# Ledger of designs, part 74: peptides against a protein of PDB entry 5ONS

Target 1, 181 residues: chain A of PDB entry 5ONS
Amino acid sequence: MFKKFDEKENVSNCIQLKTSVIKGIKNQLIEQFPGIEPWLNQIMPKKDPVKIVRCHEHIEILTVNGELLFFRQREGPFYPTLRLLHKYPFILPHQQVDKGAIKFVLSGANIMCPGLTSPGAKLYPAAVDTIVAIMAEGKQHALCVGVMKMSAEDIEKVNKGIGIENIHYLNDGLWHMKTYK

## One batch from the design tools (peptide; made by RFdiffusion4, then SolubleMPNN)

Design b2_p17_5_s2 (from b2_p17_5, 7 letters changed)
Fold by OpenDDE base, seed 4:
Structure b2_p17_5_s2 (fold): chain B 181 residues (1-181), chain A 17 residues (1-17)
Amino acid sequence: as target 1 above (181 residues)
Amino acid sequence: TEDEEILENLEVESAEE
């Protein structure tokens, strides 16, 4: 989603959200990520305005005090940014790729099934379309936010093709954006 | 920064393989 993203070229505008819209978004975030509920007031304090940065390709980024928190495309599900995920790693269920897959993930490549079933990888139960944090063998921080294109069960059985779609990865255009006010 | 250090460590370790 952000492989060729540049803040100067791909940001259209920024809007401040009204209270009713913020409430709706918070409810959606809790529905998508139940584990975030105890932390939501810390992540999105009531006293702080919430903004949406509108980008090309129908991308929207949710921000508070310039911090990039979540993003979505075409009013679909919200994804946490890697910067937020690093602070709150439990927001998403995890999958772990082997060491050999790291360089490909960091280039924006989709995660192939063998990278999730090989020695050093750890595949956890997850349904298709689940948003997941991509961890790596021997690494503490998530490398990528992805979406399951196959269930964990099918990844193990078929072990061929795209297992997880790479949505947002370290050092992509969103990562380099850092802050926006 | 801390974020830059995280990225650097990941890239360096990936390049060594």
Scores: peptide ipSAE 0.229, ipTM 0.747, DockQ to the pose 0.068; fails the geometry check
Fold by OpenDDE base, seed 5:
Order: sequence, then C-alpha cells, then structure tokens
Structure b2_p17_5_s2 (fold): chain B 181 residues (1-181), chain A 17 residues (1-17)
Amino acid sequence: as target 1 above (181 residues)
Amino acid sequence: TEDEEILENLEVESAEE
C-alpha cells in the first residue's frame, strides 16, 4: 500500500474530526481490536484532537498530536501503523517468518507460505482476512502489518503461494512519514 | 542491508499487556 508512497506527493489534505465521528471510529477500533479498549484513552486521549490525513488512492491516516496511529483504504478495515504496533505489540495477533524472509518482507513482498512453515518460523491459528503483525525469527519488533490470504491451516497444508499480503512494512512510505501535525 | 539494520537497531518502549 505504501511502497511508492511519499508524504509530499501523496497527501491531499488533513481534517480535524468532530467528536461524534471520533466516537464512531473508537467503536470501530474496539470492534476490530477488542484488546485495545483499555488502552484507547491513552492512545487517543479525549482532550486531544483526532485528525485524518487524506491521501491519494483513498487512503486515510488517523493521527493524534502528529502521531500516526491507524490507517485504512476506502471502506476497508483499520490497520495499526508499525509505530503504534511497536508501542502496543499485543494489538494484533502475531505470525513469525524465518530470518530468510526478512529481506523480502522489507522489500514489500508478500509473505509466501514456505516462509511461514520453515524452521525458524512460527505459524499461529488465524482465519483468512485476519490482520496480523509479522514478526521475524530472532527479532523483537514487528517488521510488517499484513493480512492473512490463506488460513493458517491452509498455509501448512498447501504450503504454496501467498500466505500473507504485505500491507505496511518497516521503512516503507508510511514509516518515513514519522509524524504529521 | 539498510532495511535490516533499521530493524536490528530499533529502540522502542513497549507497553505491557
């Protein structure tokens, strides 16, 4: 989603959200990520305005005090940014790729099944379309936010093709934004 | 690679669940 994304070229505008809209978004986030509820007031304090950075290709980024928190495209689900995920690593269920897959993930490539079934990888139960944090063998922090394109069961069974779609990865265009005030 | 170095050198304060 952000492989060729550039803040200067791809951001259209930024709007401050009304209280009612913020409430709706918070409810959506809790529905998607139930475990975030106890932390949501810390992540999105009531006293702080919430803004949406509108980007090309119908991408929207939720920000608070310049911090990039979540993003979505069109009417799709919200994804946490890697920067938020690093602070709250439990927001998403995890999958772990082997060390050999790291360079490919960081190039924006989708995660192939063998990278999830090989020694050093750890594949946890997950249904298709689940948003997941991509961890790597021997690494502490998530390097990618992805979406399951196959169930964990099918990844193990078929072990061919795209297991997880790469949505947002370390050092992509979104990562480079850092902040937006 | 540069990307892998970034991953290796990340310093983040994480919350505890």
Scores: peptide ipSAE 0.223, ipTM 0.823, DockQ to the pose 0.969
Fold by OpenDDE base, seed 3:
Structure b2_p17_5_s2 (fold): chain B 181 residues (1-181), chain A 17 residues (1-17)
Amino acid sequence: as target 1 above (181 residues)
Amino acid sequence: TEDEEILENLEVESAEE
């Protein structure tokens, strides 16, 4: 989603949201990520305005005090940014790729099934379309936010093709934004 | 690679569930 993304070229505008809209978004976030509920007031304090940075290709980035928190495309599901995920690593279920897959993930490539079933990888139960944090063998922090294109069960059985779609990865265009005020 | 160096040098304080 952000492989060719540049803030100077791809950001259109920024709007401040009304209180009622913010409440609706918070409810959506809790529905998507139940584990975030106890932390949501810390992540999005009531006293702080919430803004949406509108980008090309119908991408919207949710921000508070300049921090990039979540993003979505075409009013689809919200994804946490890697920067938020690093602070709250439990808000997504994890999948772990082996060492050999790291360079490909960091280039924006989708995660192939063998990279999730090989020694050094760890595959956890997850349904298709689940948003997941991509971890790597021997690394502490998530490399990528992805979406399961196959269930964990099917990844193990079929063991070929795209297992997880790469949505947002370390050092992509979104990562480089850092903050937006 | 530069990308891998960023991963290696990343320091973040994480909350505990």
Scores: peptide ipSAE 0.237, ipTM 0.829, DockQ to the pose 0.951; fails the geometry check
Fold by OpenDDE base, seed 1:
Structure b2_p17_5_s2 (fold): chain B 181 residues (1-181), chain A 17 residues (1-17)
Amino acid sequence: as target 1 above (181 residues)
Amino acid sequence: TEDEEILENLEVESAEE
């Protein structure tokens, strides 16, 4: 999603959200990520304005005090930014790729099934379309936010093709954006 | 920053493979 993203070229505008809209978004976030509920007031304090950075290709980034928290495309599901995920790693279920897959993930490549079934990888139960944090063997921080293109079961059985779509990865355009006020 | 250090460490390892 952000492989060719540049803040200066792809950001259209930034709007401050009304209280009612913020409440709706918070409810949606809790529905998507139930584990975030106890932390949501810390992540999005009531006293702080919430903004949406509107980007090209129908991408929207939710921000508080310049911190990039979540993003979505075409009014689809919200994804946490890697920066937020690093602070709250439990927001997403995890999948772990082997060491050999790291360089490909960081290039924006989709995660192939063998990278999830090989020694050093860890494949956890997950349904198709589940948003997941991509971890790597021997690493503490998520490398990528992805979406399951196959179920964990099918990844293991088929073990061929794209298992997880790479949505947001370290050193992509969103990562480089850092903050936006 | 800590985040930058994380990225740099990952990039170095990726280049060595």
Scores: peptide ipSAE 0.216, ipTM 0.743, DockQ to the pose 0.078

Design b2_p17_5_s3 (from b2_p17_5, 8 letters changed)
Fold by OpenDDE base, seed 4:
Structure b2_p17_5_s3 (fold): chain B 181 residues (1-181), chain A 17 residues (1-17)
Amino acid sequence: as target 1 above (181 residues)
Amino acid sequence: SKALEELENLKVESAEE
């Protein structure tokens, strides 16, 4: 989603959200990520305005005090930014890729099944279309936010093709954006 | 940033393979 993204080239405008819209978004975030509920007031304090940064390709980024928190495309599900996920790593279920897959993930490539089933990888139960944090062995921070294109069960059984779609990864255009006020 | 340091380490480690 952000492989060729640049703030100067791809940001269109920024709008401040009404209170009713913010409440709706908070409810949606809790539905998508139940574990976030106790932390939501810390992440999105009531006293602080919430803004949407509108980008090309129907991308919207949710921000509070300039911090990039979540993003979505075409009014689909919200994804946490890696920067938020690093602060709250429990927001998403995890999957772990093997060492060999790391360089490809960091180039924006989708994650192939063998990179999730080989030694060094860890595959946890997850349904198709689940948003997941991609981890690497021995590393503390997620290197990618992805979407399961196959269930964990099917990845293990078929072990061929795209297992997880790469949505947002370390050092992509969204990562380099850092803040927006 | 710890995340940035880890990213740099990941790049170095992945390039060695």
Scores: peptide ipSAE 0.147, ipTM 0.772, DockQ to the pose 0.076
Fold by OpenDDE base, seed 3:
Structure b2_p17_5_s3 (fold): chain B 181 residues (1-181), chain A 17 residues (1-17)
Amino acid sequence: as target 1 above (181 residues)
Amino acid sequence: SKALEELENLKVESAEE
């Protein structure tokens, strides 16, 4: 989603949200990520305005005090940014790729099944379309946010093809935005 | 921070591979 993304070229505008809209978004976030509910007031304090940064290709980024929190495309599901995920790693279920897959993930490549079933990888139960944090063997922080294209069960059985779609990865265009005020 | 240090190191490692 952000492989060729540049803030200067791909950001259109920024809009401050009304209170009613913010409430709706918070409810959506809790529905998607139930574990975030106790932390949501800390992540999005009531006293702080919430803004949407509108980007090309129908991408929207939720921000509070310049911090990039969540993003979505075409009003689809919300994804946490890696920066938020590093602060709250429990927001998403995890999957772990082996060492050899790291360089490919960081190039924006989708995660192939063998990278999730090999020694050094850890595959946890997850259904198709689940948004997941991609961890790497020997590393403590997520390097990618992805979406399961196959269930964990099918990844193990078939062990061929795209297991997880790469949505947002370390050092992509979104990562390099850092903040937006 | 530890996170930033790890990530910066990861970027360096990935560039060398």
Scores: peptide ipSAE 0.128, ipTM 0.763, DockQ to the pose 0.077
Fold by OpenDDE base, seed 5:
Structure b2_p17_5_s3 (fold): chain B 181 residues (1-181), chain A 17 residues (1-17)
Amino acid sequence: as target 1 above (181 residues)
Amino acid sequence: SKALEELENLKVESAEE
């Protein structure tokens, strides 16, 4: 989603959200990520305005105090940014790729099944379309936010093709955006 | 970023193997 993303070229405008809209978004976030509820007031303090950075290709980035928190495309599901995920790693269920997959993930490539089934990888139960944090073997921080294209069970059984779609990865255009006020 | 440095180093190491 952000492989060729550039803040200067791909950001259209920024709008401040009304309180009613913010409440709706918070409810959506809790629905998607139930574990975030106790932390939501810390992540999105009531006193702080919430903004949407509108980008090309129908991408919207939710921000508070310039911090990029979540993003979505075409009013689909919200994804946490890696920067937020690093602070709150429990927001998403995890999958772990082996060391060999790292260079490909960091190039924006989708995650192939063998990278999730090989030694050093850890594949946890997850259904198709689940948004997941991609962890690296032996590392603490997620390198990617992805979407399961196959269930964990099917990844193990078939072990061929795209297991997880790469949505947002470390050092992509969104990562480089850092902040937006 | 520490996370980026950590993972980029791993990327480099993986490429050298």
Scores: peptide ipSAE 0.201, ipTM 0.806, DockQ to the pose 0.072
Fold by OpenDDE base, seed 2:
Structure b2_p17_5_s3 (fold): chain B 181 residues (1-181), chain A 17 residues (1-17)
Amino acid sequence: as target 1 above (181 residues)
Amino acid sequence: SKALEELENLKVESAEE
């Protein structure tokens, strides 16, 4: 989603959200990520304005005090930014890729099934379309936010093709954006 | 940041492969 993203070229505008809209978004976030509920007031303090940064390709980024929190495309599901996920690693279920897959993940490539089933990888139960944090052995921070294109069960059984779609990864355009005020 | 340090290490490791 952000492989060729540049803040200067791909950001269109920024709008401040009304209170009612913010409440709706908070409820949606809790529905998508139930574990975030106790932390949501800390992540999105009531006293702080919430903004949406509108980008090309129908991408929207939810921000508070310039911090990039979540993003979505075409009003689809919200994804946490890696920066937020690093602060709150439990927001997403995890999957771990093997060492060989790391360089491909960092290039923005989708994650193939063998990279999730080989020694060094860890595949946890997850349904198709689940948003997941991609980890690597020996690393503390998520490398990527992805979406399961197959269930964990099918990845193990079929072990061929794209297992997880790469949505947002370290050093992509969104990562380099850092903040927006 | 620690995350950035890990990224830098990953880049180095991937380049050596």
Scores: peptide ipSAE 0.141, ipTM 0.770, DockQ to the pose 0.087

Design b2_p17_5_s4 (from b2_p17_5, 8 letters changed)
Fold by OpenDDE base, seed 3:
Parts: sequence; C-alpha cells; structure tokens
Structure b2_p17_5_s4 (fold): chain B 181 residues (1-181), chain A 17 residues (1-17)
Amino acid sequence: as target 1 above (181 residues)
Amino acid sequence: SKDEEILDNLQVESALP
C-alpha cells in the first residue's frame, strides 16, 4: 500500500474530526481489536483532537497529536501503523516468518507459505482476512502488518502461494512519516 | 541490509497487557 508512497506527493489534505465521528471510529476499533479497549483512552485521549490525513488512492491515516495511529483504504478496515503496533504489540495476532524471509518482507513482498512453515517460522491459528503482525525469527519487533490470504490451516496443507499479503512494512512510505501535525 | 539494520536498532517502549 505504501511502497511508492511519499508524503510530499501523496498527501492531499488533513481534516479534524467531529466528536461524533471520533466516537464511531473508537467503537469500530474496539470491534476490530478487542484487546485495544483498555488502552484506547491512552492512545486517543478525549482531550486531544483526532485528525484524518487524506492521501491518494483513497488512503486515510488517523492521527492524534501528530502521531500516526491507524490507516484504512476506501473506508475498509483499520490497520494499526507499525509505530503504534510496536508500542502495543498485543493488539494484533502474530505470525512469524523465518530469517530468510526478512529481506523479502522488508522489500514489500507478500509472504509465501514456505516462509511460514519452515524451521524458524511460527504459524498460529488464523482465518482468512485476519489482520496480523508479522514477526521474524530472532527479531524483537514486528516488521510488517499483513492480511491472511489463506487460513493458517490451509497454509500448512497447501504450503505454496501467497499466505499473507504485505500491507505495511518497515521503512516503507508510511514509516517515513514519523509525525504529521 | 539497511532495512534490517533499522529493525535491529529500534528502541521502543512496549506496553504489557
């Protein structure tokens, strides 16, 4: 989503959200990520305005005090930014790729099934379309936010093709946006 | 790898559930 993204070229505008809209978004976030509920007031304090950075290709980034928290495309599901995920690593279920897959993930490549079934990888139960944090063998922090294109069960059985779609990865265009005020 | 170096050098304080 952000492989060719540049803040100077791809950001259109920024709007401040009304309180009613913020309430709706918070409810949606809790529905998508139940584990975030106890932390939501810390992540999005009531006293702080919430803004949407509108980008090309119908991408919207949710921000509070310049911090990039979540993003979505075409009003689809929200994804946490890697920066938020690093602070709250438990808000997504995890999958772990082997060491050999790291360089490919960090280039924006989708995660192939063998990278999830090989020694060093860890595959956890997950249904298709689940948003997941991509971890790597020997690494502490998530390097990618992805979406399951196959169930964990099917990844193990079929063991070929795209297992997880790479949505947002370390050092992509979104990562380069450290803050936006 | 420049990208992997970024990953290895991350300094983040993570919350615990």
Scores: peptide ipSAE 0.552, ipTM 0.940, DockQ to the pose 0.919
Fold by OpenDDE base, seed 5:
Structure b2_p17_5_s4 (fold): chain B 181 residues (1-181), chain A 17 residues (1-17)
Amino acid sequence: as target 1 above (181 residues)
Amino acid sequence: SKDEEILDNLQVESALP
């Protein structure tokens, strides 16, 4: 989603959200990420305005105090930014790729099944379309935010093709957009 | 790789659930 993303070229505008809209978004976030509820007041303090940075290709980035928190496309599901995920690593279920997959993930490549089934990888139960944090063997922090294109069960059985779609990865265009005020 | 070095050098305080 952000492989060729550039803040100067791809940001259109920024809007401040009304209280009612913020409440709706918070409810949606809790629905998507139940584990975030106790932390939501810390992540999105009531006193702080919430903004949406509108980008090309129908991408919207939710921000508070310049911090990029979540993003979505075409008003679909929200994804956490890696920067938020690093602070709150438990808000997404995890999948772990082996060491060999790291360079490919960091190039924006989709995660292939063998990278999730090989020694060093850890594949946890997850349904298709689940938003997941991509961890790596021997690494502390998530490399990528992805979406399951196959269930964990099918990844193990078929072990071929795209297991997880790479949505946002370390050092992509969104990562380079550290803050926006 | 350069990108992996970024990963290895991240200094983040993570919340604990």
Scores: peptide ipSAE 0.558, ipTM 0.940, DockQ to the pose 0.911
Fold by OpenDDE base, seed 2:
Structure b2_p17_5_s4 (fold): chain B 181 residues (1-181), chain A 17 residues (1-17)
Amino acid sequence: as target 1 above (181 residues)
Amino acid sequence: SKDEEILDNLQVESALP
């Protein structure tokens, strides 16, 4: 989603959200990520304005105090930014790729099934379309936010093709935005 | 790789569940 993304070229505008809209978004976030509920007041304090940065290709980024928290495309599901995920690594279920897959993930490549079933990888139960944090063998922090294109069960059985779509990865265009005020 | 170095050098304080 952000392989060729640049803040200067791809950001259109920024809007401040009304209180009612913020409440709706918070409820949606809790629905998508139940584990975030106890932390949501810390992540999105009531006293702080919530903004949406509108980008090209129908991408929207949810921000508070300039911090990029979540993003979505075409009114689809919200994804946490890697920066938020690093602070709250438990808000997504995890999958772990082997060390050999790291260079490909960090290039923006989709995660192939063998990278999730090989020694050093760890594949956890997850349904298709689940948003997941991509961890890597021997690494502490998530390097990618992805979406299951196959269930974990099917990844193990078929063990070929795209297992997880790479949505947002370390050092992509979104990562480089850092903040937006 | 350069990107992996960024990952290795990333310093973030994470919340505990």
Scores: peptide ipSAE 0.514, ipTM 0.932, DockQ to the pose 0.936
Fold by OpenDDE base, seed 4:
Structure b2_p17_5_s4 (fold): chain B 181 residues (1-181), chain A 17 residues (1-17)
Amino acid sequence: as target 1 above (181 residues)
Amino acid sequence: SKDEEILDNLQVESALP
């Protein structure tokens, strides 16, 4: 989603959200990520305005005090930014790729099934379309936010093709947007 | 690689659930 993303070229405008809209978004976030509920007041304090940065290709980024928190495309599900995920790593279920897959993930490549079933990888139960944090063998922090294109069960059985779509990865165009006010 | 170096050098205090 952000492989060729550039703030100067791809940001269109920024809007401040009304209280009712913010409440709706918070409820949606809790539905998508139940584990975030106790932390949501810390992440999105009531006293702080919530903004949406509108980008090309129907991308929207949710921000509070300039911090990039979540993003979505075409009013689909929200994804956490890697920067938020690093602070709250439990808000997504995890999958772990092997050491050899790291360079490909960091280039924006989709995660192939063998990278999730090989020694050093750890594959946890997850349904298709689940948003997941991509961890790596021997690394502490998430490399990528992805979406399961196959269930964990099917990844193990088929073990061929795209297992997880790479949505947002370390050092991509979104990562380079440190803040936006 | 430079990208992996960024990953290895991240200084983040993570919350616990």
Scores: peptide ipSAE 0.551, ipTM 0.939, DockQ to the pose 0.911

Design b2_p17_6_s1 (from b2_p17_6, 7 letters changed)
Fold by OpenDDE base, seed 4:
Structure b2_p17_6_s1 (fold): chain B 181 residues (1-181), chain A 17 residues (1-17)
Amino acid sequence: as target 1 above (181 residues)
Amino acid sequence: VDEAIEELENLKVEPVF
């Protein structure tokens, strides 16, 4: 989603949200990520305005005090940014790739099944379309936010093709934005 | 990619659990 993204070229405008819209978004976030509920007031304090940065390709980034928190495309599901995920790693279920897959993930490549079934990888139960944090063997922090394109069960059985779509990865265009106020 | 690997190694975020 952000492989060719540049803040200078791809940001269109920024909108401050109404209270009612913010409430709706918070409810959606709790529905998508139940574990976030106790932390949501810390992540999105009531006293702070919530903004949406509108980008090309129907991408929207949710921000509070300049921090990039979540993003979505075409009003689909919200994804946490890596910066938020690093602070709250439990927001997403995890999958772990082996050491060999790291360089490919960090180039924006989709995660192939062998990188999830090989020694050093850890594959946890997850259904198709589940948003997941991509961890790596021997690394503490998530390097990617992805979407399961196959169930964990099918990844193990088929072990061929794209297991997880790479949506947002460390050092992509979204990562380089840092903040937007 | 080398830059990203370096960035990954240099991250010093204390996560909430």
Scores: peptide ipSAE 0.363, ipTM 0.892, DockQ to the pose 0.907
Fold by OpenDDE base, seed 5:
Structure b2_p17_6_s1 (fold): chain B 181 residues (1-181), chain A 17 residues (1-17)
Amino acid sequence: as target 1 above (181 residues)
Amino acid sequence: VDEAIEELENLKVEPVF
């Protein structure tokens, strides 16, 4: 989603949200990520305005005080940014790739099944379309936000093809935005 | 790629639990 993304070229505008819209978005976030509810007032304090950065290709980024928190495309599901995920690692269920997969993930490649079934990888139960945090062997921080394209069961059984789609990865265009005020 | 890996290894963000 952000492989060739550039803030200067791909951001269209930024709008401040009305209170009613913010409430609706918070409800959506709680529905997607029930475990975030106790932390949501810390992540999105009531005293702070919430903004949407509107980008090309119908990408929207939710920001508070310049921090990039969540993003979505075409009114699809919300994804946490890696920067938010690093602060709150429990927002997403985890999958772990082996060391060898790191360089491919960081190039924006989708995660192939062998990278999730090999020694050093850890594959946890997850259904198709689940948004997941991609961890790596020996690393403490998520390096990617992805979507399960196969169930964990099918990844183990078939062990070929794309297991997880790479949506947002460390050092992509979204990562390089850092902040937007 | 090496720079990105180094950045990952050196990333100093404290998680909240």
Scores: peptide ipSAE 0.388, ipTM 0.786, DockQ to the pose 0.933
Fold by OpenDDE base, seed 2:
Structure b2_p17_6_s1 (fold): chain B 181 residues (1-181), chain A 17 residues (1-17)
Amino acid sequence: as target 1 above (181 residues)
Amino acid sequence: VDEAIEELENLKVEPVF
């Protein structure tokens, strides 16, 4: 999603959200990520304005106090940014790739099944379309936010093709934004 | 990619959990 993304070229505008819209978004976030509920007031303090940075390709980034928290495309599900995920690693279920997959993930490549079933990888139960944090063997912090293209069960059985779609990865265009306004 | 690997190694974020 952000492989060729550049803040200067791909940001269109920024809007401050109304209270009612913010409440709706918070409810949606809790629905998507139930474990975030106790932390949501810390992540999105009631006193602080919430903004949406509108980008090309129908990408929207949710920000509070300049911090990039979540993003979505075409009114789809929200994804946490890696920066938020690093602070709150429990927001997403995890999958772990082997050491060999790291360089490919960090180039924006999708995660192939063998990288999830090989020694050094750890595959946890997850359904298709689940948003997941991509961890790597021997690394503490998530490398990528992805979406399951197969269930964990099917990844193990088929063990061929794209297991997880790479949505946002370390050092992509979104990562380089750091903060906004 | 090398830069990203270095950045990953240099991250010193203390997670909440």
Scores: peptide ipSAE 0.421, ipTM 0.908, DockQ to the pose 0.835
Fold by OpenDDE base, seed 3:
Parts: C-alpha cells; sequence; structure tokens
Structure b2_p17_6_s1 (fold): chain B 181 residues (1-181), chain A 17 residues (1-17)
C-alpha cells in the first residue's frame, strides 16, 4: 500500500473530525481489536482532536497530536501503523517469519508460505483476512502489518504461494512520514 | 532494504506490554 508512497506527492488534505465521528471510529476500533479497549483513552485522549490525513488511492490515516495511529483504504478495515504497534504489540495477532524472509518483507514483498513453516518461523492459528503483525526470528519489533491470504491451517497443508499479503512494512512511505500535524 | 535493516536494528521502542 505504501511502497511508492511519498508524503509530498500522495497526501491530499487533512481534516479534523467531529466528536460524533470520533466516537463512531472508536467503536469500530474496539470491534476490530477488542484488546485495545482499555488503552483507547490513552491512545486517543478525549481532550485531543482526531484528524484524518487523506491520501491518494482512497487512503485515510487517523492521527492524534501528529502521531499516525491507524489507516484504512476505501473505508475498509482499520490497520494500526507500525509505530503504534511497536508501542502496543498485542493489538494484532502475531505471525513470525524466518531470518531468510526478512529482506523480502522489508522490500515490500508478500510473505510466502515456506517462510512461515520453516525452522525459525512460528505460525499461529488465524483465519483468512485476519490482520496480523509480522514478526521475525531474532527480532523484537514487528517488521510489517499484513493480511492472511490463507488460513494458518492451509499454509501448513499447502505450503506454497502467498500466505500473507504485505500491507505496511518498516521503512515504507508511511513509516517515513513519522508525524503529521 | 539495507536502510530498513539498519532501521530495524536501531529500533529501541519500549512496549506497554
Amino acid sequence: as target 1 above (181 residues)
Amino acid sequence: VDEAIEELENLKVEPVF
């Protein structure tokens, strides 16, 4: 989603949300990520305005005090940014790739099944379309936010093709934004 | 990719959990 993304070229505008809209978004976030509920007031304090940075290709980024928190495309599901995920790593279920897959993930490539079934990888139960944090063998912080294209069960059985779609990865265009006020 | 690997090695974020 952000492989060729540049803030100067791909951001259209920024809007401040009304209180009622913010409440609706918070409810959506809790529905998607139930574990975030106790932390949502810390992540999105009531006293702080919430903004949406509108980008090309129907991408929207939720921000509070300049921090990039979540994003979505075409009013689909929300994804946490890697920066938020690093602070709250429990927001998403995890999958772990082996060491050999790291360079591919960081190039924006989709995660292939063998990188999730090999020694050093860890594959946890997850259904198709689940948004997941991509971890790597020997690394503390998530490399990528992805979406399961196969169930964990099917990844193990078939063990070929795209297991997880790479949506947002470390050092992509979204990562380089850092903050936006 | 080399820059991303370097960035990964330099990350020292203290998670809430």
Scores: peptide ipSAE 0.443, ipTM 0.914, DockQ to the pose 0.836

